# Ledger of designs, part 102: peptides against a protein of PDB entry 8BZL

Target 1, 228 residues: chain A of PDB entry 8BZL
Amino acid sequence: SYDRAITVFSPDGHLFQVEYAQEAVKKGSTAVGVRGRDIVVLGVEKKSVAKLQDERTVRKICALDDNVCMAFAGLTADARIVINRARVECQSHRLTVEDPVTVEYITRYIASLKQRYTQSNGRRPFGISALIVGFDFDGTPRLYQTDPSGTYHAWKANAIGRGAKSVREFLEKNYTDEAIETDDLTIKLVIKALLEVVQSGGKNIELAVMRRDQSLKILNPEEIEKYV
Target 2, 242 residues: chain B of PDB entry 8BZL
Amino acid sequence: SRRYDSRTTIFSPEGRLYQVEYAMEAIGHAGTCLGILANDGVLLAAERRNIHKLLDEVFFSEKIYKLNEDMACSVAGITSDANVLTNELRLIAQRYLLQYQEPIPCEQLVTALCDIKQAYTQFGGKRPFGVSLLYIGWDKHYGFQLYQSDPSGNYGGWKATCIGNNSAAAVSMLKQDYKEGEMTLKSALALAIKVLNKTMDVSKLSAEKVEIATLTRENGKTVIRVLKQKEVEQLIKKHEEE

## One batch from the design tools (peptide; aimed at target 1 F72)

Design b1_p26_2 (made by RFdiffusion4)
Pose (drawn by RFdiffusion4):
Structure b1_p26_2 (pose): chain A 225 residues (1-47, 50-199, 201-228), chain B 238 residues (1-200, 205-242), chain P 26 residues (1-26); non-standard residues A62 YCM
Amino acid sequence: SYDRAITVFSPDGHLFQVEYAQEAVKKGSTAVGVRGRDIVVLGVEKKAKLQDERTVRKICALDDNVCMAFAGLTADARIVINRARVECQSHRLTVEDPVTVEYITRYIASLKQRYTQSNGRRPFGISALIVGFDFDGTPRLYQTDPSGTYHAWKANAIGRGAKSVREFLEKNYTDEAIETDDLTIKLVIKALLEVVQGGKNIELAVMRRDQSLKILNPEEIEKYV
Amino acid sequence: SRRYDSRTTIFSPEGRLYQVEYAMEAIGHAGTCLGILANDGVLLAAERRNIHKLLDEVFFSEKIYKLNEDMACSVAGITSDANVLTNELRLIAQRYLLQYQEPIPCEQLVTALCDIKQAYTQFGGKRPFGVSLLYIGWDKHYGFQLYQSDPSGNYGGWKATCIGNNSAAAVSMLKQDYKEGEMTLKSALALAIKVLNKTMLSAEKVEIATLTRENGKTVIRVLKQKEVEQLIKKHEEE
Amino acid sequence: AEKEMRERELWLFEYSMERAEEMLAE
């Protein structure tokens, strides 16, 4: 089989294929995640008439208690999502507990890291925001990138214009903004309206404590706008 | 040997996949192919690129392939690559029927083939398949459906779409004329002739298939030359 | 129902990835 080293070091210690994978993420639609007090919210920018909206979604459930949003190569994302879904079931089988948000994040990150050091393969060209609750009810938000690095965040953005949205969230992520469920959803819509120039071209989803993923209707989003 | 390896599965500096993009260029030079969804069925309209006089025409179709009892598809791009992929689609549909004793839902069949196409872009060092496919079908979950896949493994559901030559002009005509939720098969047939009229008119140059439901059973039929010649006459009056 | 359909999607995913490796080996 094909064994060419694709990800290699360059002078100065750069891994060019990883950096190029990060460029693919920037070409992706904006995704925003906010961790609230008892709620986590994900929002994504949408790119069209005659298209079926159900088939092209950027927010996906990995398990009953874990879901994710992504930016970058949409085909690579389907592969990572299905790999994570299979792992969530393997964990329920072996430990008899649902996966912690951290556990599945670590798994997705290590899968991505393997694709930066394996022969015959290019890195995954996606970043992911992973949200959900732990057994003790603690809300979580994690980010993964193509290098395999992962961190927890109060709020974050990935994809096109993520730097601008991140700077908006830094000034606006306060206790008042995450005091209630309505204001938590509102902060995500405001963060997206910063780069989407729009309001009717946004997808949003909400996850509450042990209540599973709920995707909001266009009519419910129009009320906030 | 590193010298002769063209490295078909790597990123460009901008995060692009050059072989995928070059494959999409090949599809843009293929015969025009479009699909339209309506309330009572789905259709595929295709430009025949085999319009030579000395051809025999031994099959019921040239560009439209039955995948299972409830599904058909059409292709744009490298013909040989399309043969490999359509044979694989039939195998996936049969593997699902064997396992679950029920037909494969349409989206599950598209996702399964797209995973194969995505793998060719990430590992193995091989060229990707130069094929875009349009899928038409019916299942108990979502009823009549239309899907499109491209060489990277991406797919999407559409009420109307077009692939191949002059597809951008065709998508424009569809946005203007397609009445969302009010289309019948007869009107969708009329719109298909209208679109192919601009982007390409003779019955020998076109191929039309329809998918409908009759008595709880799916019917996939290629329209005879007589029915196509009558549809061409009906449009010229407009 | 949604969970069951997801499990079937994962089964197809595993089969498709294995089949892609076989086709590439050819």

Design b1_p26_2_s1 (made by RFdiffusion4, then SolubleMPNN; from b1_p26_2, 11 letters changed)
Fold by OpenDDE base, seed 2:
Structure b1_p26_2_s1 (fold): chain B 228 residues (1-228), chain C 242 residues (1-242), chain A 26 residues (1-26)
Amino acid sequence: as target 1 above (228 residues)
Amino acid sequence: as target 2 above (242 residues)
Amino acid sequence: EEEELEERRLELHEYSLELAKELLAE
């Protein structure tokens, strides 16, 4: 059975392991990204942090560099590998090129890494999709998505994970220039989008904001509730 | 490019890694191990299943391993796999110490091993490690810490948790009885005995069937101590009197 | 200090990956 082999083509041209990795992503917690005018926002569904778990170790949004952050859906351990490799590349780029990476550059790096794992014998694909946001050195906000296949595209707004379909439908309807006119409105849009699939308001949402020339800011639950 | 074995762990049609899940299932049948974080220390308590009268008692701990001066771990799952992983932990910790002249931060040691575990789920054509670990430690960054890792390479920090047989029930009990901010090592020890008494598949809890290690700070130094059998007996006795 | 710690963490990650490859090759 081709579906039980490593990443190989089926007779009809499908890469089943890639498709199945995408199914793993669909089982992941929902993440949403929105590009505003001068802000990028990531939101993630908090799986109820198990009572007694240290919240410090349950972060789903992380910085790749000072100007880039990432959210993911899918296998957490796989994500950690991708994140660490991306961080190494960001540091290497700063050292060798003497400038921070562009958001597109680091996305392409991640995408290339993923693609190699779809073509290498004896390796399975990464079971993650990622939303990568940040600012280029010219101050332009960017949002990219990558999937297990290693494809990537730029977006105004997008969602990944189990609730992605509903969230995307919401964003398609509600993402307008007016809806992102201010930073606060952009944040509100992300929260509203997540609330399509997340129950019990701001307590179950992790939200990160990056503004131009500012570092990643993780909002606390109280700050999130202000926008609900 | 190193040709890895084509028999790597692969996704099911539903996006599941069954070999990882099966490894976790195997761990579920292993002896119970729990960890509890307190304000003044952290502990591991593990079930001893293989009590053989001919076993040389020099082995003070079957399931609890000292990793370095500031960290210890307990294992649930395949013993041979555990031996490999605990050895790697020690090597990684020692390498860090030699390189930086400082002890490795607790979380860094955990993540280093988790990256190895993850690799065994993604490439190389080998099965995942059939081992979950609980880690206890102290470092200058976060103080006393408790971590859990599984065959997938996933990990998390915990105030209290359990792996192995009846772990779900144990976790439920811990959630019920763990008092945040008020947990002393003494109370943690009592809680450990309480939970083990209910979750171990034994008619009566005895000191011979339980290993307990504590990690504390004394005079600016970490002290890892395996409790003597008499001390464990006393803890059990106290529990029975309540 | 935080930057140094992060650098060490990333170095350790790379080492772990190499170690994993070595273990897998055995």
Scores: peptide ipSAE 0.537, ipTM 0.820, DockQ to the pose 0.688
OpenDDE base, seeds 1, 3, 4, 5: peptide ipSAE 0.520, 0.450, 0.507, 0.493; ipTM 0.798, 0.726, 0.798, 0.750

Design b1_p26_2_s2 (made by RFdiffusion4, then SolubleMPNN; from b1_p26_2, 16 letters changed; failed a check: too like the target's own chain)
Amino acid sequence: SEEELEQRRLELHKWALELAKKLLAE

Design b1_p26_2_s3 (made by RFdiffusion4, then SolubleMPNN; from b1_p26_2, 15 letters changed)
Fold by OpenDDE base, seed 5:
Structure b1_p26_2_s3 (fold): chain B 228 residues (1-228), chain C 242 residues (1-242), chain A 26 residues (1-26)
Amino acid sequence: as target 1 above (228 residues)
Amino acid sequence: as target 2 above (242 residues)
Amino acid sequence: EEEELEQKELELHKWSLELAKKLLAE
């Protein structure tokens, strides 16, 4: 059975483990990314934190560097490995090139890492998709998406995870220049997009904002409720 | 499905890692371990299943391991796997201490082991570790802490949690009785006994079947103490009188 | 201090990976 081998093509040219890794992503919590004019916003479906769970350990949005952050859908442990590898690369780049990474550069690095895990017979693919957002050194906001295969593309807006289809459909209809005219409108767009798949209330959304020349800001529930 | 029961952890068509799930199932049949975070300390309570009077080794505990001066853990699952992982935890903690001349932060030690667990689910052609762990500790960054990790390499911080047999029921009971911000170590100990009494597959809870360790701070030092059998007996007796 | 902790965390990740590889090779 071709599906028993970690990295083999089927007779029809399918990489089953990559496809199945994509299914793992679809079971993950929904994440959405939107590029505004001078802002990038990440939102994630907050699974009801068990009453006794420490919220600080459940974050699905993380900084890769001062100018780049990432959200993911899929296997949390796999994501941690990718995040740490990316952070190391960001630091290395600053030391060797004396500039921060571009969002495209670090995305390509992550994509290459994922791709290598699809080509080795001794490794399974990473069970994650990622939304990578940030600012290039010239101040340009960027949004990239990568999947378990190691492919990546630039987006204006995108979604990954369980509710990705519905969120993308919403974004396709509602992402306009008017909808992202201000930072606040861009944030509202992300929240509205997530509310397509998340039960009403800011309590079920994790939201991160990065503005030009500013650090990543994670919004608290009270701040999120102001936009609902 | 038998079709995906390979030694190497692979995805099912539904995106599931069955070997990880099966490891978790095995842990579900292991002895119960509880962790409870209090304002003035943190505790582990574990079911002792192997009561062999002929065991000559004064085991500090069967299921609770001291990792360093500031951390301890309890294990649920395959004992041999647990021994490997607890050894690695100690080595990682020691290496960190030697390199940085400071004790390893609690979450960093947990994460380091979780990366190892994750690796066993992604490459190397070996099975996942059949072990979940509860970690208790203190550090200068977050104070008293309780963590749980599973075979997938996932972990989380908790105020109270349970692994092993009847863990879901135990967690439900903890959710009902745990009072955030008001939990003393004394009340946590009482709660641990209450939950174990209901979740252990025993007709009567006895001190010989329960191991309890507490982690506290005294004079700016961490103190990890395994309760004596007499102390556990007193806790059980107090519970029975209520 | 936070940056130092982050750097130590990254180094620890590298150690973990090395340890994992060692254990898997055995």
Scores: peptide ipSAE 0.419, ipTM 0.759, DockQ to the pose 0.711
OpenDDE base, seeds 1, 2, 3, 4: peptide ipSAE 0.395, 0.294, 0.197, 0.417; ipTM 0.760, 0.688, 0.600, 0.795

Design b1_p26_2_s4 (made by RFdiffusion4, then SolubleMPNN; from b1_p26_2, 11 letters changed)
Fold by OpenDDE base, seed 2:
Structure b1_p26_2_s4 (fold): chain B 228 residues (1-228), chain C 242 residues (1-242), chain A 26 residues (1-26)
Amino acid sequence: as target 1 above (228 residues)
Amino acid sequence: as target 2 above (242 residues)
Amino acid sequence: EERELQERELELHEWALERAKELLAE
């Protein structure tokens, strides 16, 4: 059975392991990204943190560098590998080129890494999709998405994970220039989008914002509730 | 590039890694291990299943391993796999110490091993490790810490948790009885006995079937101590009197 | 100090990955 082998082509040209990795992503917690005028926002569905779990160790949004952050859907352990590899590359770039990476550059790096794992013998694909946001050195906000296949595209707004379809449908209807006219409106848009699939309001949402020349800011639950 | 075996853990049509899930299932049949974080220390308690009269004396413990001066772990799952992983933990900790002349931060040690575990789920043509671990430790960054890791390479920090047989029930009990901010090591020990008494498939809890280690700070140094049988007996007795 | 810790963490990650490859090759 081709679907029980390493990543190989089926007779009809499918890479089943890649497709199945995409299914793993669909089982992941929902993440949403929105590019505003001068802000990028990531939101993630918080699965009920187990009562006794340390929240410090449960992060769905992470910084790759001072100007880039990432959210993911899918296998957490796989994501950790990708994140660390990306961080190493960001630091290396700063040392060798003496400038921070562009969002597109680091996205392409991640995408290339993923692609190699779809073609290498004895390796399975990464079971993650990622939303990568940040600012280029010229101050331009960027949003990219990667999937298990190693493809990547730039987006105005997008979603990944189990509720991605519903969230995307919402964004397609509601993403307008007016809806992102201000930073606050952009944040509200992300929250409203997530509320399409998240129960119990802001308590179950992790939200991060990055503004031009500012570091990643994770909003606390109280701050999120102000937008609900 | 190294040629890896084609027998890599692969995704099911539903996007599941069944070999990882099966490894976790195997761990569910292992002896119970629990960890509890307190304000003044952290502890591990583990079930001893293999009690044989001819077994040579264990100096430290059968299921609890000292990793360095500031960390210890307990294991649930395949013993041989556990030995490999505990050796790697010690290696990693020692390497860090030699390189930086400082003890490795607790979370860094955990994550390093988790990266190794994850690798076994993604490439190399070998099965995942059939082991979950509980880690206790102290470092200057976060103080007393408790972590859990599984065959997938996933990990998390915990105030209290359990792995192995009846772990779900144990976790439920811990959630009910754990008092945030008020947990002393003494109360944690009592809670451990309470949970083990209900979780272990024994008619009566005995000291010979339980291993307990505590990690505390004394005079600016970490102290890892395995409780003597007499001490465990006293804890059990106190529980029975309540 | 935080930066140094992060750098150490990343180095350790890279080492762990290589170590895993070594173990898998045995």
Scores: peptide ipSAE 0.567, ipTM 0.820, DockQ to the pose 0.709
OpenDDE base, seeds 1, 3, 4, 5: peptide ipSAE 0.562, 0.545, 0.552, 0.531; ipTM 0.799, 0.804, 0.809, 0.736

Design b1_p26_3 (made by RFdiffusion4)
Pose (drawn by RFdiffusion4):
Structure b1_p26_3 (pose): chain A 225 residues (1-47, 50-199, 201-228), chain B 238 residues (1-200, 205-242), chain P 26 residues (1-26); non-standard residues A62 YCM
Amino acid sequence: SYDRAITVFSPDGHLFQVEYAQEAVKKGSTAVGVRGRDIVVLGVEKKAKLQDERTVRKICALDDNVCMAFAGLTADARIVINRARVECQSHRLTVEDPVTVEYITRYIASLKQRYTQSNGRRPFGISALIVGFDFDGTPRLYQTDPSGTYHAWKANAIGRGAKSVREFLEKNYTDEAIETDDLTIKLVIKALLEVVQGGKNIELAVMRRDQSLKILNPEEIEKYV
Amino acid sequence: SRRYDSRTTIFSPEGRLYQVEYAMEAIGHAGTCLGILANDGVLLAAERRNIHKLLDEVFFSEKIYKLNEDMACSVAGITSDANVLTNELRLIAQRYLLQYQEPIPCEQLVTALCDIKQAYTQFGGKRPFGVSLLYIGWDKHYGFQLYQSDPSGNYGGWKATCIGNNSAAAVSMLKQDYKEGEMTLKSALALAIKVLNKTMLSAEKVEIATLTRENGKTVIRVLKQKEVEQLIKKHEEE
Amino acid sequence: SSEDEEAITEMEEKQKEAIEELEEEE
């Protein structure tokens, strides 16, 4: 089979294929995640008439207690999401517990890292925001990128214009903003309205303590706008 | 040998996949192919690129392929690649029926093939398939459906879409004329002739298939030349 | 067919050019 080393070091210690994978992420639609007190919220920018909205969603459930949003190559994302879904079931089988948000994040990150050091393969061209709750009810938000690095965040953004949205969230992520569920959802819509020039072209989802993923209707989003 | 390897599965500096983009260029030069969803069925309209006089026409269709009892598809791009992919679609549909004893839902069949196409862009060092497909079908979950896939493995559901030559002009005509939720098969047939009239008129130059439900069973039929010649006459009056 | 062969050849030629340009840049 094909064994060509695709990801290699360059002078100065750069891994060019990874950096190029990060460029693919910037070409993706904006995704925003905010961790609240007892709620986590994901929002995504949408790119059209005659298209079925149900089929092209950027927010997916990995397990009953874990879901994710992504930016970048949509085909690569389907592969990573299905790999994570299979791992969530393998964990329930072996440990008899649902996966922690950290566990599945570590798994997705290590899968991505393997694709930066394996022969015959290019890196995944996606970043992911992963949200959910632990056994003790603690809300979580993690980010993964193509290099395999992962971190936990109070709030974050990925994809096109992520730097601007991040700077908005830094100034606006306060206790007042995450005091209630309505204000937590509102902060995500405001963060997206910063780069979407829009309001009717946004998808949003909410996850509450042991209550599973709820995707908001367009009519419910129009009320906030 | 590293010297002769064209490295078909790498990123460009901008995060682009050049082989995928070049494959999409090949599809833009293929015969026009469009699909329209309506309340009582789904149809595929295709430009025949085999319009030579000395051709025999031995099959019931040239560009429209039955995938299973409830599904059909049409292709744009490299014909040989399309043969490999349509054979694989039939195999996936049969593997699902064997396992679950029920027909494969339409989206599950599209996802399964797209995973194969995505793998060719990430590993193996091979050229990707130069094919875009339109899928039409019916399942107990979502009823009548229309899907489109492209060489990278991406797919989407559409009420109307077009692939191949002059598809941008065709999508424009569909946005103007398609009445969302009010389309019947007869009106969708009229719109298809209207769209192919601009982007290309003769019955020998077009191929039309319809998918409908009759007595709880799916019917996939290629329209005879007589029915197509009558549809062309009905439009010229407009 | 001849049309398919032409299309494949064009893709392969553009890919070889793109690899040569990437090597020059590096």

Design b1_p26_3_s1 (made by RFdiffusion4, then SolubleMPNN; from b1_p26_3, 13 letters changed)
Fold by OpenDDE base, seed 4:
Structure b1_p26_3_s1 (fold): chain B 228 residues (1-228), chain C 242 residues (1-242), chain A 26 residues (1-26)
Amino acid sequence: as target 1 above (228 residues)
Amino acid sequence: as target 2 above (242 residues)
Amino acid sequence: SEEDEEARRRMEERLREERERLERLR
């Protein structure tokens, strides 16, 4: 009985549950990623934190390892599962291979996990897309995107979530070698890109920066305002 | 096997998990639960609907559960689901304590349960839990904490929040009256009574219909205390005099 | 296959019913 499969092909060859999961992503807060020369930057739209909500618990940018971080759009609970699995894999890789994961490796792991949930009976797809950024051991900055289907691609810059179209259009116009010539310019590019869809300026932006051979730094609102 | 697949939470064409939303709707009809974080403590206040005078057993609390020495929770929604989840919370906390020889951090306990909740929204043959929880706790990392979780497995930290019946109105009132950085446990208790009086569909708030628990630190130990009915009566009386 | 088409139809019908239920609640 085909009724056993949550994700089935339509007569037209569509995986509706995957497509619908992509719709869930489009309702998510906007995230943007940019690869610079020696920097990777993630920015996320902060949903207006309810006045009484602890901002610490609303973080949409997380470290997977010392050299890799991830932003997501879509279902937060689904994202937490993926993040936890990815973190375990990063640690396992360090133990077994004695080197940190490459950004591509961990992206592929996440993509494979997502893909399995599109094919396994009794499992719905993950309702998340992710931007995964970091540095390989050779110091090369990387940016990858994954979607609910388990596809992944490398990018110079990209966006996901509700404002992704507008942000991508901005990036397509403004991402140049000159625009990423310095770390500060790269950060500025991300902020400007997010401001296309984020209301009320820097207060509603979460920004994370990873420079070569440095740990992930989450910028405070004051630091973000310096770039507006 | 066929029966399990028909019950799997799936995405709508709009990308919504309607079974989760329906579970949240069911919670909206449950008794009101409030949580308020203060500088010197944190509290839970819950509507008690099942007042059976004939019950010989003084239920310590119908809706407030002690999880460990440093945490308690309040539940809105399906009682049977609540019992399962509260038991799971206790088990998780105990396993952590045994493994690490220290109490589980508050947020870690919340996330562990939220991962279970999420799983019930993703795996076939399972329905979402029809329960939202408020968690109060203390740990050495963040001090006093208040969390809310829903059937989706989402959670957040709060200074003050409400779940159950009229929760939106309660949250609005909390936003108006909550003074950040100046909230004492005493003022939080008064605020809880004020909000409950307005959100409960009762002509007059009575101590019999309200459960309140406080979590404080005394001599380097966490103290979880359910207020006595007389104490709640005094709080109500004070509110009526204002 | 006819079975795949029937399975799809059932899924779409369930989704439609679920959507209609939500619209009635709004």
Scores: peptide ipSAE 0.017, ipTM 0.705, DockQ to the pose 0.071
OpenDDE base, seeds 1, 2, 3, 5: peptide ipSAE 0.018, 0.000, 0.028, 0.033; ipTM 0.494, 0.577, 0.492, 0.583; seeds 1, 2, 3, 5 fail the geometry check

Design b1_p26_3_s2 (made by RFdiffusion4, then SolubleMPNN; from b1_p26_3, 12 letters changed)
Fold by OpenDDE base, seed 3:
Structure b1_p26_3_s2 (fold): chain B 228 residues (1-228), chain C 242 residues (1-242), chain A 26 residues (1-26)
Amino acid sequence: as target 1 above (228 residues)
Amino acid sequence: as target 2 above (242 residues)
Amino acid sequence: SAEDEEARRRMEERLREERERLEALE
């Protein structure tokens, strides 16, 4: 059957391996991204760090560059490959172009990488979706999403992973200009959105904030609880 | 050109990588390996299944491999795959040392191998490695460390963990008895014996069936030591008396 | 194949705990 082969078109025009990779993403921990006025926020459902697991090694939010960070849902090992390549590209861009990447540029790079893995006969798709946030050099906050297919779009707010549907529904209702008027309100919005699907409150949330002209800051649990 | 590579790891309709999961089956049948992080050291304890009198004693350990002066690992799974991966770890560590004139950080070595493992899950004509590894090490960045990696290329840092046969039961026991912040190497050794005694399918735990290595710091140097059989016997005896 | 399905069934029975570990790492 076509679905048991490499990434090929079915008779009805489906790329089953891409669709199945999307199912892998749906099994991943929930991630949320929100673009505020002068802030971008990523939140991820912390799987209860297995008792005896080092929290340092379970981070799902990572910096790609000083001005760009990424959260993902799906296969962690696949994500690591994408992250590493993206980091190299960010550095290469700085060296060759003498400017940091735009968020769109690095998103497009990642998307193109994913797309190539959907077309190569000797490769399977990446089992990850990513939320990529950051600031362009002009200070504009950006949020992008990429899927296993290699598609990408800009968003005001979005979610990926297991609870993505519920979180998106929440964001659709609650994302307003008033709700993102301040940095604190934007952070609160992300936390509230995650709490729709995360049990046991702020202890199970990883939150990262990037403000204009500032580096990525990962909030500690105490800081998160202030917004709950 | 054969259109279908039957060896290609592909997604199932439900988004699972069955070839990776099947590789984990091979690990489940392998001898038990434990890792425990203590305040003053880290240890590996591994089940020794092949007790052949004709085995050349020149080997450091059957299941515990020294990677460099600061790291060791234990393996659960396919022996041939394990040999390939442990050799690769040594090569990576050596190349890093030559390039940077300092030992490779523990997590970087683990990550480098995990990227290789991941590649074998994504590229056509490859199968996943049927191997999980426990890594113990020391570096100047994080001190004593314990990592676990699986066939998918995922890894994590742990205070205590287990791979191989009856690993779930072992992990449950470790969760119950591991005291965070209070674990000494001595207590970790005792815990390792306790867990192995319950998880190994043996009527009586013997020193011949257990390999234990400790990683400590002495005078600013990492010391990796495989416990002598007599030392292991003493640990077992102590456990039986408690 | 029937063999693959049988293998899957055996895997799900024996590897449930191991899957939980993978999920924790994913």
Scores: peptide ipSAE 0.028, ipTM 0.600, DockQ to the pose 0.050
OpenDDE base, seeds 1, 2, 4, 5: peptide ipSAE 0.006, 0.021, 0.019, 0.045; ipTM 0.590, 0.500, 0.600, 0.627; seeds 1, 5 fail the geometry check

